# Peptides against a protein of PDB entry 8YR4: the designs that were tried, part 52

Target 1, 309 residues: chain A of PDB entry 8YR4
Amino acid sequence: PRGSPALQLVVLICLGLMGLERALNVLVPIFYRNIVNLLTEKAPWNSLAWTVTSYVFLKFLQGGGTGSTGFVSNLRTFLWIRVQQFTSRRVELLIFSHLHELSLRWHLGRRTGEVLRIADRGTSSVTGLLSYLVFNVIPTLADIIIGIIYFSMFFNAWFGLIVFLCMSLYLTLTIVVTEWRTKFRRAMNTQENATRARAVDSLLNFETVKYYNAESYEVERYREAIIKYQGLEWKSSASLVLLNQTQNLVIGLGLLAGSLLCAYFVTEQKLQVGDYVLFGTYIIQLYMPLNWFGTYYRMIQTNFIDMEN

## One batch from the design tools (peptide; aimed at target 1 T295)

Design b2_p22_1_s2 (made by RFdiffusion4, then SolubleMPNN; from b2_p22_1, 9 letters changed)
Fold by OpenDDE base, seed 5:
Structure b2_p22_1_s2 (fold): chain B 309 residues (1-309), chain A 22 residues (1-22)
Amino acid sequence: as target 1 above (309 residues)
Amino acid sequence: KLKEELEKGLEELDERREARLE
């Protein structure tokens, strides 16, 4: 972005974080292979524990795979909020200024078609999301229960307890943080509607604005409304990053505790190397659909509120 | 990104539902 050296630095940092994410995608499989080799060679516990801890730290930075948010991705998304807001505000002000330069005949012709296209995209997205919810949330909860039972019976009661505590804490924090975020979302939506109403009113009164040469005043008033909206949008978007990072932290702690315990039992010859692979794979598989649970919970909550009305 | 797009899609849906209920 031209004009703010701070935002240019943020863009460079975001590009650097994208490069780091690519490096992590190569390093994580290498460290995982090294753990499997060290377990097979019956390496000393200190070397094994250090390699496992390093792997889990790299997994925390990367995230749980396709559709998961790691620390690096969350940090990139957080830093990108201000860059997106700057670009959005610049485009909106350019469009608004250009619309005030256009003739009255252009404003009368566009009203009906754009509103309908916005409405149709909305309804199709709900139905697809509801189907995705039912087919992914219920199976994921079943997979968690099956996993707790499986790990408790075939590994040790301690593994079942780790999975239970990790998933219970994950779900509880997801609900609590999602309810907290709903306040910021409602405030953002109310301010967006107010900002849009001001833009529409200014464009409907275009003739009056031209007669009084008030174009600069309306553009400045619209800029102030956008700045107020972007203050609320930042809170909404930052709260999403916080949710994703909290989820990633809980899964990271569960993966750390379980992976260290698996590695320890493999060194004592109570578990096989395959059991370590199974645990790590299973936790990652549980994380992939659970990453969407916050979005799903919000959608369910909104649908219940809409049914009470 | 997909989660953010899905959340934006849900937010746009909730905004449309709230705007239909007002």
Scores: peptide ipSAE 0.014, ipTM 0.502, DockQ to the pose 0.030
OpenDDE base, seeds 1, 2, 3, 4: peptide ipSAE 0.016, 0.000, 0.018, 0.000; ipTM 0.483, 0.281, 0.512, 0.302; seeds 1, 3 fail the geometry check

Design b2_p22_1_s3 (made by RFdiffusion4, then SolubleMPNN; from b2_p22_1, 6 letters changed)
Fold by OpenDDE base, seed 1:
Structure b2_p22_1_s3 (fold): chain B 309 residues (1-309), chain A 22 residues (1-22)
Amino acid sequence: as target 1 above (309 residues)
Amino acid sequence: KLREELLKGLEELDERRKEREE
C-alpha cells in the first residue's frame, strides 16, 4: 500500500509468516519421524517428552497440515485485515468516483436482471451450503463417537476420556464463540446495507449532484460510511481469528495430552510405536472436518443474516 | 461483495473437491 509505511511493514511481516509456514511444513514431519525413531530405540523418557512437546508446539504453529488454522496462519490473517481494508476502501472509492463520471445511459443500460442473477446465485449457494453441512456435520459427529468408542475399547479409558473432553470442549466453544460472532456480523451487514443504499441514492441523484457540484461531498460521505463499515468488519474478522485460534488451542491441548500419554504407554511396553502413529493420525483426521465446519457454519450465518435484510 | 467472496470461496471449494475426486 503506497502512503502508509506501517501497512508496508505489515505486508513484509505477512510475507515472513508465509515463509515460516513453509518451514513448519517441513519441520513437523521431521519431528514426527524423530518421535517414531526415539520410540523404536527405547530412548529415555525425558528426551522423548521434550521431542513430543516440541512437535505439538510446532503443530500448534502449523495447524491441521493445510496451514489454514495454525497460529501462524491466524496471525497472518489478523495482520492482513488492515491491508485488505485499505485496498478494498481504495478500490471502492475509485469505482464510486468512476461511476459518478460515467453517463446516466450506462446505469440505465445495466439490466436489473444482473442483480437478480446475483441474488439467485446467492440463494443457490445457501442451499448447497446447507446440504454440505448436513452431509459433513453428521458424518463428523459419527466419526467423533466412533473415535471415543474405539479409543476406549482398544487403548485405555483415559484415551477415550481425552478425546471426549477435547471434542466436547471444541464443539461447545465453537457454538458459544459463533453465537457471540453473530452480533458482530449483524452489525456489519446492517452498516454494509446502509452504505450501499447511500451509494445507490447518490448514483440515482447523479444529475442533481452534478448540478450542485456536490461530487466531493458525496465522496467524503461515502468514505466516512466505508470507515464505519470497516470498523465493524474488523471486529467480525478479528472474532473469526479468535474462533480459529481457540479451536487450534483446544486441539493442541488434546494432542499434547494424548501424545504424552501414548508415548508413556509405549515406554512401558503397553502400546506399540504403531499405536502412537494411529492416535496422532486419528486426531488430525477428526480435526480437519471440524475446522471446515466452523467455516461453513460461519458462511450459513452470513447467508441467513443476508436473507433477513 | 461479501456474496461474491462467498461465491468465489464456494467455487474454490467445488474446484478443490473436483481436484480430489480426480
Scores: peptide ipSAE 0.006, ipTM 0.375, DockQ to the pose 0.024
OpenDDE base, seeds 2, 3, 4, 5: peptide ipSAE 0.000, 0.006, 0.000, 0.008; ipTM 0.259, 0.301, 0.308, 0.391; seeds 4, 5 fail the geometry check

Design b2_p22_1_s4 (made by RFdiffusion4, then SolubleMPNN; from b2_p22_1, 9 letters changed)
Fold by OpenDDE base, seed 5:
Structure b2_p22_1_s4 (fold): chain B 309 residues (1-309), chain A 22 residues (1-22)
Amino acid sequence: as target 1 above (309 residues)
Amino acid sequence: DLRKELLAGLEELEERRKAREE
């Protein structure tokens, strides 16, 4: 971003964090391999525990599977909010100023087509999301229950308890943080609609604005409305990062507890090396769809509230 | 209203997706 050295520094930090994510994507598999080798070689517990702890820490930084929900990714996303807002505001002001240079006939023709396109994209996306809910959320909840039963029966009651506590805490925090976030989202959407309405009213009154040479005044009012919107948008986006990080932390703690316990039982020859691999893989597999659960819960909750009214 | 909240849920999913692609 030209003109803000602070935002330029943030961009450089974000690029550095992206590089760190790539390094983690290489290191995490290496540490995982090292754990498997140490388990196979029957290495001393202290070396194994250190390697497992280091792996889980790196996995916490990376996140589950895709790296999109790790601490580093969340920090990057959080820092990027201000850069995105700066860019968005600049583009919106450029579009708005350019629209005030265009003819009234062009405004009337695009308004109907763009609203229709947003409405159609909305409907297709809703149907896709409902399908995703049915095909991913319900199966994931089933997989959690199956996992608790499986680990309780075939590993030890302690593993079933760890998974149960981890998933219960995960779901509870996801719901609570999602309900908290819904307030910020509603405020953001209300302010977005008000900002859009002001832009539309200014453009509909284009002839009057041009007659009074009030273009600069309307641009400044629009800028103020955007700044107010971006203050609410930042709260919404930052709350999303907080949700993702909270989820990552809960899974990280569950992975740490379960992985250490599994490694210990492998050293005692009560479990096989394959069981350690199974546990870690299964927890990571559960984590990936669950990241979206908060969004789905919010959508379901709103749909029920709006159906009751 | 349901459509508006579903749209807002989709925008959030798209924001989460964009935050992965950026």
Scores: peptide ipSAE 0.022, ipTM 0.600, DockQ to the pose 0.034
OpenDDE base, seeds 1, 2, 3, 4: peptide ipSAE 0.016, 0.000, 0.015, 0.007; ipTM 0.534, 0.318, 0.468, 0.403; seed 3 fails the geometry check

Design b2_p22_2 (made by RFdiffusion4)
Pose (drawn by RFdiffusion4):
Structure b2_p22_2 (pose): chain A 309 residues (1-309), chain P 22 residues (1-22)
Amino acid sequence: as target 1 above (309 residues)
Amino acid sequence: PNSSFASFLLSFQHSVETVVLL
């Protein structure tokens, strides 16, 4: 924010809260390991109670689910509401002030609905791009790297390889399948618009009664168009199911390899009982934000082209 | 997105955590 000082402080607080969320993401599974390790060794009730309370408090600060739930990140959403409102207003006003100074030939040439759709989509594109990228993409790519470092240095050497290969395969397969699915989605959207146009045309022209008893003909053409649309929709949604399945398979294979290796190492007195639940919890924690990357890829590309317009 | 599988994983994780906490 160029103008106001009160908002730069809010931006800095938001970035600090994002860092704190990354620290909590690292911290909570460690406390869960500590609780399990204390539990297995018959520890007194005092230290267990205090450690349990601390763990619960950390789980409360972190998202109880999917990271979009915690007290942190919600304070962020609140402050970001206040900040993103300023950018939205400024961009809309700049567009509106520019559209009123162009010459007449320009306005006589282009329609109004198209020009206004471009502007609205542009403002929404800038806002969404800032939000998606800064607060949902970079933090997750940072979480993957931090996890790789933690497992490779403080846990063992092989688990770094396991996490690295799993996440690399996940990202690669997600991008590869997503481009194909986008082609299918565009193909389906064009037909959907054509079907709507046919229905609107048949409704507007109540001449069907005049030039024939052609109600049945208008109904049949509508059915044919609906069938074509449904075929294209089935293809698109089946592609979506395939993407979900391949992502789930990749995570499952990574979890299986890591769990088996951790169990074997625990039986050989190399790792403690808590390390198993540490690995499991952390793998699930990594998986949860990764569930929405084909959508982010699609929205980032669309918003980039829209902002360019 | 596969929400059903994610919900299953969260339910299992919270159940195991509840048992450990209890």

Design b2_p22_2_s1 (made by RFdiffusion4, then SolubleMPNN; from b2_p22_2, 16 letters changed)
Fold by OpenDDE base, seed 5:
Structure b2_p22_2_s1 (fold): chain B 309 residues (1-309), chain A 22 residues (1-22)
Amino acid sequence: as target 1 above (309 residues)
Amino acid sequence: PDLEFLEKLLKEREEEEQKILS
């Protein structure tokens, strides 16, 4: 971004965080291998516990598998909000200024785009939501229940309790934080519609604006409306990062507690090394679709509200 | 990732489609 050294620094930090994500993708498997080797060699508990704790910390930074939001990814997304807003605002102001220079012909093309947008928002959103609910949410809830039963029957009851508490806390916090975020989203959408209406009204009255040489005034008024919108958008986007980080923290704590307990039972020869691998793999598999749960809860809630109107 | 990321991707795609249509 030309003109803001602060935003340039943020871009460099985001690039550095992307490099850190690549390093974590190599380190996490190495530490996992080291845990398996230490368990096989019957290493002292202090060395094992340190390696397990370090692995879980690295896994917290990385996140759980493809498409999961680790701490590093959340931090990158959070910092990138301002860069995106700067770029969006610059493009919107360039388009708006260019449209004031363009003649009446642009207004005829806009009616077609608006009808298409109304049609696509309604049908694609509902069908996509229903398919996701059926293919991801319901199976994930089933996998959680199956997991609790499996760990309670074939492992110690303490493992089933850890999974139950972790997933219950995860789902509860996901719902609570998603409901809290809905307020910011509604405020953002209301301000977006108001900003769009102002832009449309200014462009429909472009002849009057041109007659009074008020183009600079309308551009500044639109800029102020965008800044107000971006203040609300930042709250919405930051609240999303907070949700993802809260989810990551809950899974990280569950993974830590369960992995330490599993490692301890392997050292006591009550569990096999394969059981440690099973637990870690299963928790990661549960995390991947659950990361999207808050997303779909909000989509359900929005579609229900939009159907009641 | 939230549907705000998917809705933001859809909105960015709609904004990109609106920027292509503009």
Scores: peptide ipSAE 0.025, ipTM 0.579, DockQ to the pose 0.106
OpenDDE base, seeds 1, 2, 3, 4: peptide ipSAE 0.021, 0.020, 0.020, 0.017; ipTM 0.563, 0.527, 0.566, 0.535; seed 2 fails the geometry check

Design b2_p22_2_s2 (made by RFdiffusion4, then SolubleMPNN; from b2_p22_2, 16 letters changed)
Fold by OpenDDE base, seed 1:
Structure b2_p22_2_s2 (fold): chain B 309 residues (1-309), chain A 22 residues (1-22)
Amino acid sequence: as target 1 above (309 residues)
Amino acid sequence: PDLEFLQQLLAKLEAEEAKILA
């Protein structure tokens, strides 16, 4: 971004965080290997517990394999909001200024593109939502129930309890934080519609704007509306980062408790090293679809709100 | 995931707006 040294520093920090994410992608498998080796060698509990805790901490930083919900990714996403807003505002003002210059040609071409955009947004959102409910939400709930039963029957009942408490807390917090976020999204959408209506009204009245040489005034009014919108967008986006970080923390605590307990049972020769691998893999497998649950719950709510408006 | 989808949707919208402006 030209003209803001603060935003340039944020870009450099985000690039540094992307480099850190690449380092974590190498370190996490190494620490996991080291745990398996220490379990096989029957290493002292203190060394094992430290290595397990270090692994879970690195996994908390990395997130659920894709890195999209890890602490580093959340921090990057949070810092990037201001960079995106600066770039978006610059592009929107350039487009708006250019549309005021090309107004007659734009009005002739707009009818086909806007109808297509409304039709595609409505149909793709409903179809995507139904597909997600059927192919991700229902299977994930089934996998959680199967997991609780499996861990309760073939492991100690404490493992089933940890998975139950972790997943119940995850789902509850996801719903509660998502309901809280819906207020920010509604406010954002209302301001987006108001900003769009103002831009459309200005462009429809372009002949009057040209007659009075008021293009600079209309651009400044549009800029103020964008700044107001971006204030609400920041709250919406920051609340999403908070949701993702809360989810990551809950899964991290469940992974920590379960991994330490599993490691302890392996040291007591009640479980095998393979059971430790199974537990860690299964928790991560459950986490991947659940990351999208908060996303689609919001899409459901938004589509319901957008159908009511 | 929403920000990536919104970024992809914004990138598609910007690409469609760029196609309409080209």
Scores: peptide ipSAE 0.011, ipTM 0.405, DockQ to the pose 0.038
OpenDDE base, seeds 2, 3, 4, 5: peptide ipSAE 0.017, 0.008, 0.000, 0.014; ipTM 0.403, 0.432, 0.339, 0.431; seeds 2, 4, 5 fail the geometry check

Design b2_p22_2_s3 (made by RFdiffusion4, then SolubleMPNN; from b2_p22_2, 17 letters changed)
Fold by OpenDDE base, seed 5:
Structure b2_p22_2_s3 (fold): chain B 309 residues (1-309), chain A 22 residues (1-22)
Amino acid sequence: as target 1 above (309 residues)
Amino acid sequence: PDLKSLAELLAKLNAEEDKILA
């Protein structure tokens, strides 16, 4: 972005964060191996606890290996919002100005039906998403219940309680934060439609705009509408990052509590080293589909609202 | 999920729909 040194710095920071993600992908398995070795060697609790805490911290930064919900990825996504908005605004203004320079024949040749077809593809995609949601959310909820039962029966009631509390808190916060985000999304969509309508009206009245040599005025009006839209888009996108980070934090706390407790029981010879591996793997496996739950809930809620109107 | 992951999922669904309609 040539026009803002601040945005250039943000791009460099984002590139640095991408490098950090690659480092974390190597470090997390190493620390995990070290924990297994320390458990096998019956190392002192202080060394074990420090290594476990360090592992969980690194895992919190990484976000479960998908790179989509870790702290580093969330921070990158958050910082990138302004860069994306700058680029999008520049492209939109270039397209809009170019359309006003093109001949009237180009406007007459564009079938209004292509814009409608893009909108209709949006609605069909929502139906496909609903099916995906039903087939992924229900099994995930079943896996959580099975997990709570399994850990309660084969490990200790404390493990079942940790999983129960973490998943209950995760689901509750996901719902609450998603409902809170819905207002930003609605405001964004309303402003997007208004911005699009203004662009279409300006392009349909192209002859009049050209007659009055008002192209610069229409471009500036469109720019102002985009800036207003981008203010709402930022709130929507930032609220999504906040949701993802909240989810990551809840799972991170559950992983910390459960991993420390498991490590302690291994040191007391109540559990085996394999049980530590099982717990950590199982919690991470539960997190992978749950990461999408917030998006899923939002889409379900949107469809219900659209069916009620 | 990232808006990008959602956009990629939507793009995949649209691409699959385009394959079913083709």
Scores: peptide ipSAE 0.015, ipTM 0.449, DockQ to the pose 0.106
OpenDDE base, seeds 1, 2, 3, 4: peptide ipSAE 0.000, 0.000, 0.007, 0.006; ipTM 0.354, 0.318, 0.380, 0.358; seeds 3, 4 fail the geometry check

Design b2_p22_2_s4 (made by RFdiffusion4, then SolubleMPNN; from b2_p22_2, 18 letters changed)
Fold by OpenDDE base, seed 3:
Structure b2_p22_2_s4 (fold): chain B 309 residues (1-309), chain A 22 residues (1-22)
Amino acid sequence: as target 1 above (309 residues)
Amino acid sequence: MDLERLQELLEELEKKEQEILS
C-alpha cells in the first residue's frame, strides 16, 4: 500500500509474524524432542518442567498445526484486516471507475444488479487470493525449504534427501492430479449452473407452465439435468478422493523411509530417541498445510487463465 | 476477462474459504 506508512508498518509486522510462525514450526518439534530425551535420561524434575512449560507456551503461540488457530496467526489475521479492507476498497473503486468508462450500450445490455454482484465478488476474490498466496502458499513452500535444510544439517544428508524427494513428488503429483481434476470440476460447475438456470427459468415462467399443464414435463427435464450433474459430481468427487489418496501414499512412503532410517540411526547411537519423535512430528506438521496445496494451485491457475481472457 | 469466469473463480474461492474455515 503506497499511500499509507501506517499500513506499510502493519504489512512489515505481519511479515515479521510470518517469520515467527516459521521459527515456531521448527522450535515446537525440537522442544518435543527435548522432552522425550529428558524423560528417557530420567532428568531432574526442574529441567523437565521448564522444557514442558516452554513447549506448551510455544505450542500455544503456534496453534494446532493448521496455522489458523495459533496466537501468532490470529494476531497476524487481526492486523491484516485493515490491509485487506484498504486493498478491497481500492480494487472496488478501480472496478467501479472502469464500469463508468464502459459504453452505454454495454450497460443497457446487462442487468446492473448482476454486474455489481460480479464486481463485488471479483474484488473480494482478488483480495482473498492475494491474502491466500501471501499467507498460505508462500509460507508452506518456505516451511518445506526450512525442513529440508534442517534435516540436512542436524540429522544427515540422507534425511534431507528423503524429505526433498517426498515433497517434490508430492507437489508434482498434486499439480498433475489437480490439473486433471480441474476438467471434471469445470464440467460439473457448468452443468450445475445450467441445471440452476433451468430451475430458475421454469419458476419465473410458472404461470406459463401452469397454463399448459407442463409441470410434469418441467420436473422430468429438471430430473434429467440433476442426473447429468450427479454424473459429473461423482467424477469430481472421485478425482478428489484419488488426489487425497495419492498424497497420503506419498507422505506415508516418505514417513516410512525416514522413520526406518531414523530408527536405524538411533540403534547405532548416532541419534537419540527424541530425534525419532521429532522426525515423525515434523513430517506430519509439514503435511498439514500441503493437503491444501492442490486447492491453492487450482486457484492460482484459474486466476491466471481468467486474467489472460 | 469474462464475467462468467470471474464468477467461477469467486465460487471456487468461496467454496475453498468454506473448506478452510470448516
Scores: peptide ipSAE 0.014, ipTM 0.478, DockQ to the pose 0.027
OpenDDE base, seeds 1, 2, 4, 5: peptide ipSAE 0.008, 0.000, 0.008, 0.013; ipTM 0.442, 0.329, 0.446, 0.464; seed 1 fails the geometry check

Design b2_p22_3 (made by RFdiffusion4)
Pose (drawn by RFdiffusion4):
Structure b2_p22_3 (pose): chain A 309 residues (1-309), chain P 22 residues (1-22)
Amino acid sequence: as target 1 above (309 residues)
Amino acid sequence: EEEEEEEEEEEEEEEEEEEEEE
């Protein structure tokens, strides 16, 4: 924010809260391991009670689910509401002030609905691109690297390889499948618009009664167009199911390899009982934000082209 | 009336989220 000083402080607080969320993401499974290790060794009730209370408090600060739930990141959403309102207003006013100074030939040439759709989509594109990228993409790529470092240094050497291969495969397969699916989605959207146009045309022209008893003909053409649309929709949605299945298979294979290796190492007195639940919880925690990367890829590309317009 | 308007806004938000997921 170029103008106001009160908003730069809010931006800095939001970035600090994002860092704190990354720290909590690392901390909470460690406290879960400590609780399980204290529980297995018959510890007194005092230290167990205090450690349990601390773990619960950390789970409350972190998102109880999917990270979009915690007290942190919600304070962030509140402050970002206040900040993103300023950018939205400024960009809309700049577009509106520029559209009123162009010459007449320009306005006689182009329609109004198309020009206004471009401007609205542009403002939404800039806002969404800032939100998506800064607050949902970079933090997850940072979480993957932090987890790789933690497992490779403080847990063992092989688990770094396990997490690295699993996440690399997940990202590669997600992007590869997503481009194909985008082609299918565009192909389906064009027919959906054509079906809507045919229905609007048949409704507007109540001449079907005049030039024939052609109600059946208008109904038949509509059915054919609906069938074509449904075929294209089935293809698109089946592609979506395949993407979900391949992502789930990659995570499952990573979890299986990590769990088996951790159990074997615990039986050989190399690792403690809490390390098993640490690995499991952390793998699930990494998986939860990764569920929404094909959508982020599609939205970043679309919003980039829209902002360019 | 106000509670019904809030429910309608929540339903519209859920439909937008489903469209984004698709």

Design b2_p22_3_s1 (made by RFdiffusion4, then SolubleMPNN; from b2_p22_3, 15 letters changed)
Fold by OpenDDE base, seed 3:
Structure b2_p22_3_s1 (fold): chain B 309 residues (1-309), chain A 22 residues (1-22)
Amino acid sequence: as target 1 above (309 residues)
Amino acid sequence: DLLDQLLELLELLEELEEELRR
């Protein structure tokens, strides 16, 4: 991105955020260890509560341990949208311009049908992931129910309630935000297909474009179509970041409430230190498949909407 | 299976990139 100092700064910020993610990946386990030690030593509640709150805050910044859905990762992804769009647009315009510079013989020999067939195979392979998602969603829902029952029976009804409220809110917000974002995605895909169709039509009429020296005009029309597409793509991508951040916030609040309550009950000698570790580990384990589900459901809905158009 | 499907998708994308280069 040599032409925009603003985009260069955004790239540097994104690299800095990647460094911060690495630091968080080290700090989060350290703080977790410190909590376990403080619980084992029966440290004062104030020190414990501060360390737990700090851990949950760091975990909110990091995300579920994959680093893909933490606040820092979401912020990086959000900032990267503009860089990606700039790069994509530049590459697409360069390719399109180069295609118009190619010989008539290359255009006549073009196997457009094979390229389309490979794209259809790719989409079909991704459709197979729908079946895999169904097989992962059902177990995850079962694990949530089992978790609610387990925590309600073996810990306290309050833990079961926290998990229930957290997971119910997570699922509800995931559905609602996904339905909301589907509008932006459909509009994006419709515009992508229209942009692609315009490029194909221009390339099929290559002889006419070359005869009239209209290459620059067709490139500018394609640029306008890409800009319109990128306006919709930004809404789609930003809506995804919002989804991931909302999910991260819900899990963070559930983890905070449950971890503080666990820590309190351990200090009151009602629970063991191992129970605190179990609760935190279990919530994270429930979150991981749900996060993957959100990613795959995104991928599937992309492909499904691309097949509907 | 998921890794194999991802690898197969990656191979298909590489084949698509090679076919676009031809």
Scores: peptide ipSAE 0.007, ipTM 0.385, DockQ to the pose 0.031
OpenDDE base, seeds 1, 2, 4, 5: peptide ipSAE 0.008, 0.007, 0.007, 0.007; ipTM 0.380, 0.375, 0.396, 0.406; seeds 1, 2, 5 fail the geometry check

Design b2_p22_3_s2 (made by RFdiffusion4, then SolubleMPNN; from b2_p22_3, 12 letters changed)
Fold by OpenDDE base, seed 5:
Structure b2_p22_3_s2 (fold): chain B 309 residues (1-309), chain A 22 residues (1-22)
Amino acid sequence: as target 1 above (309 residues)
Amino acid sequence: DEEEELLELLEELLEELRKLAE
């Protein structure tokens, strides 16, 4: 972004955060190994508890692996919204300006609907992603129920209760925040349709625009419409980052509570080291499909924006 | 003629995307 030193700084911060994510990808497995070793050696509870707490904190920062909605990834995504909006607006204005430079014969021969239809073909990819999300969400709900039953029967009832409360809170907050976000998305889509309609009307009246040499005026009017749209888009995208961070926090608290409790029971010789590994692996496994849901939903939103340009 | 103008539009779009990637 050559035009704004503030956006260039944001890009550099985002690149720095990407480097931090790579460091976390190495550190998290190291701390996990250290926990397993400390449990095997029957280390003092205080040393174990600090190592577990540090691991969970690092895991909260990292999230659930590639494309994870960890704190660092969410912060990067939040900061990137303004960079994406700047890039999108620049591309849209360049395309729109170029369309006004094309011949009258091009505008008469091609229905403005075909250019819009190339944009609309990306909608089919969205439907495929929505289907994928539904096919991943239903199995994940089944795995949650199976997990609650398993941990309630084979572990102490406290583990089943932690998983139940964590997943119930996760699902409830996901629904409530999604319903809240729907208002911003509807407002965004309405403004988007209005922005598109203005572009179509300008291109349909191409002869009149050329006759009055009004190309620069139409481009500026389109720019103002895009800026208004991007104000609503920012609210939609920021609300998605808030959803992902809320989800990450709920899972992080559940992982912390359950991991500390499991480590305590291992020190009391009521559980084995393998049970700690099982609990942590299972909670992370439940989180992974749910985290991918958030990532795909972002990709859907991005593809919608790219189609609507 | 319409295919050539569409190709020109796509080439300009690709060139502008290239300038944005840089």
Scores: peptide ipSAE 0.008, ipTM 0.401, DockQ to the pose 0.035
OpenDDE base, seeds 1, 2, 3, 4: peptide ipSAE 0.006, 0.015, 0.016, 0.007; ipTM 0.432, 0.448, 0.453, 0.419; seeds 2, 3 fail the geometry check

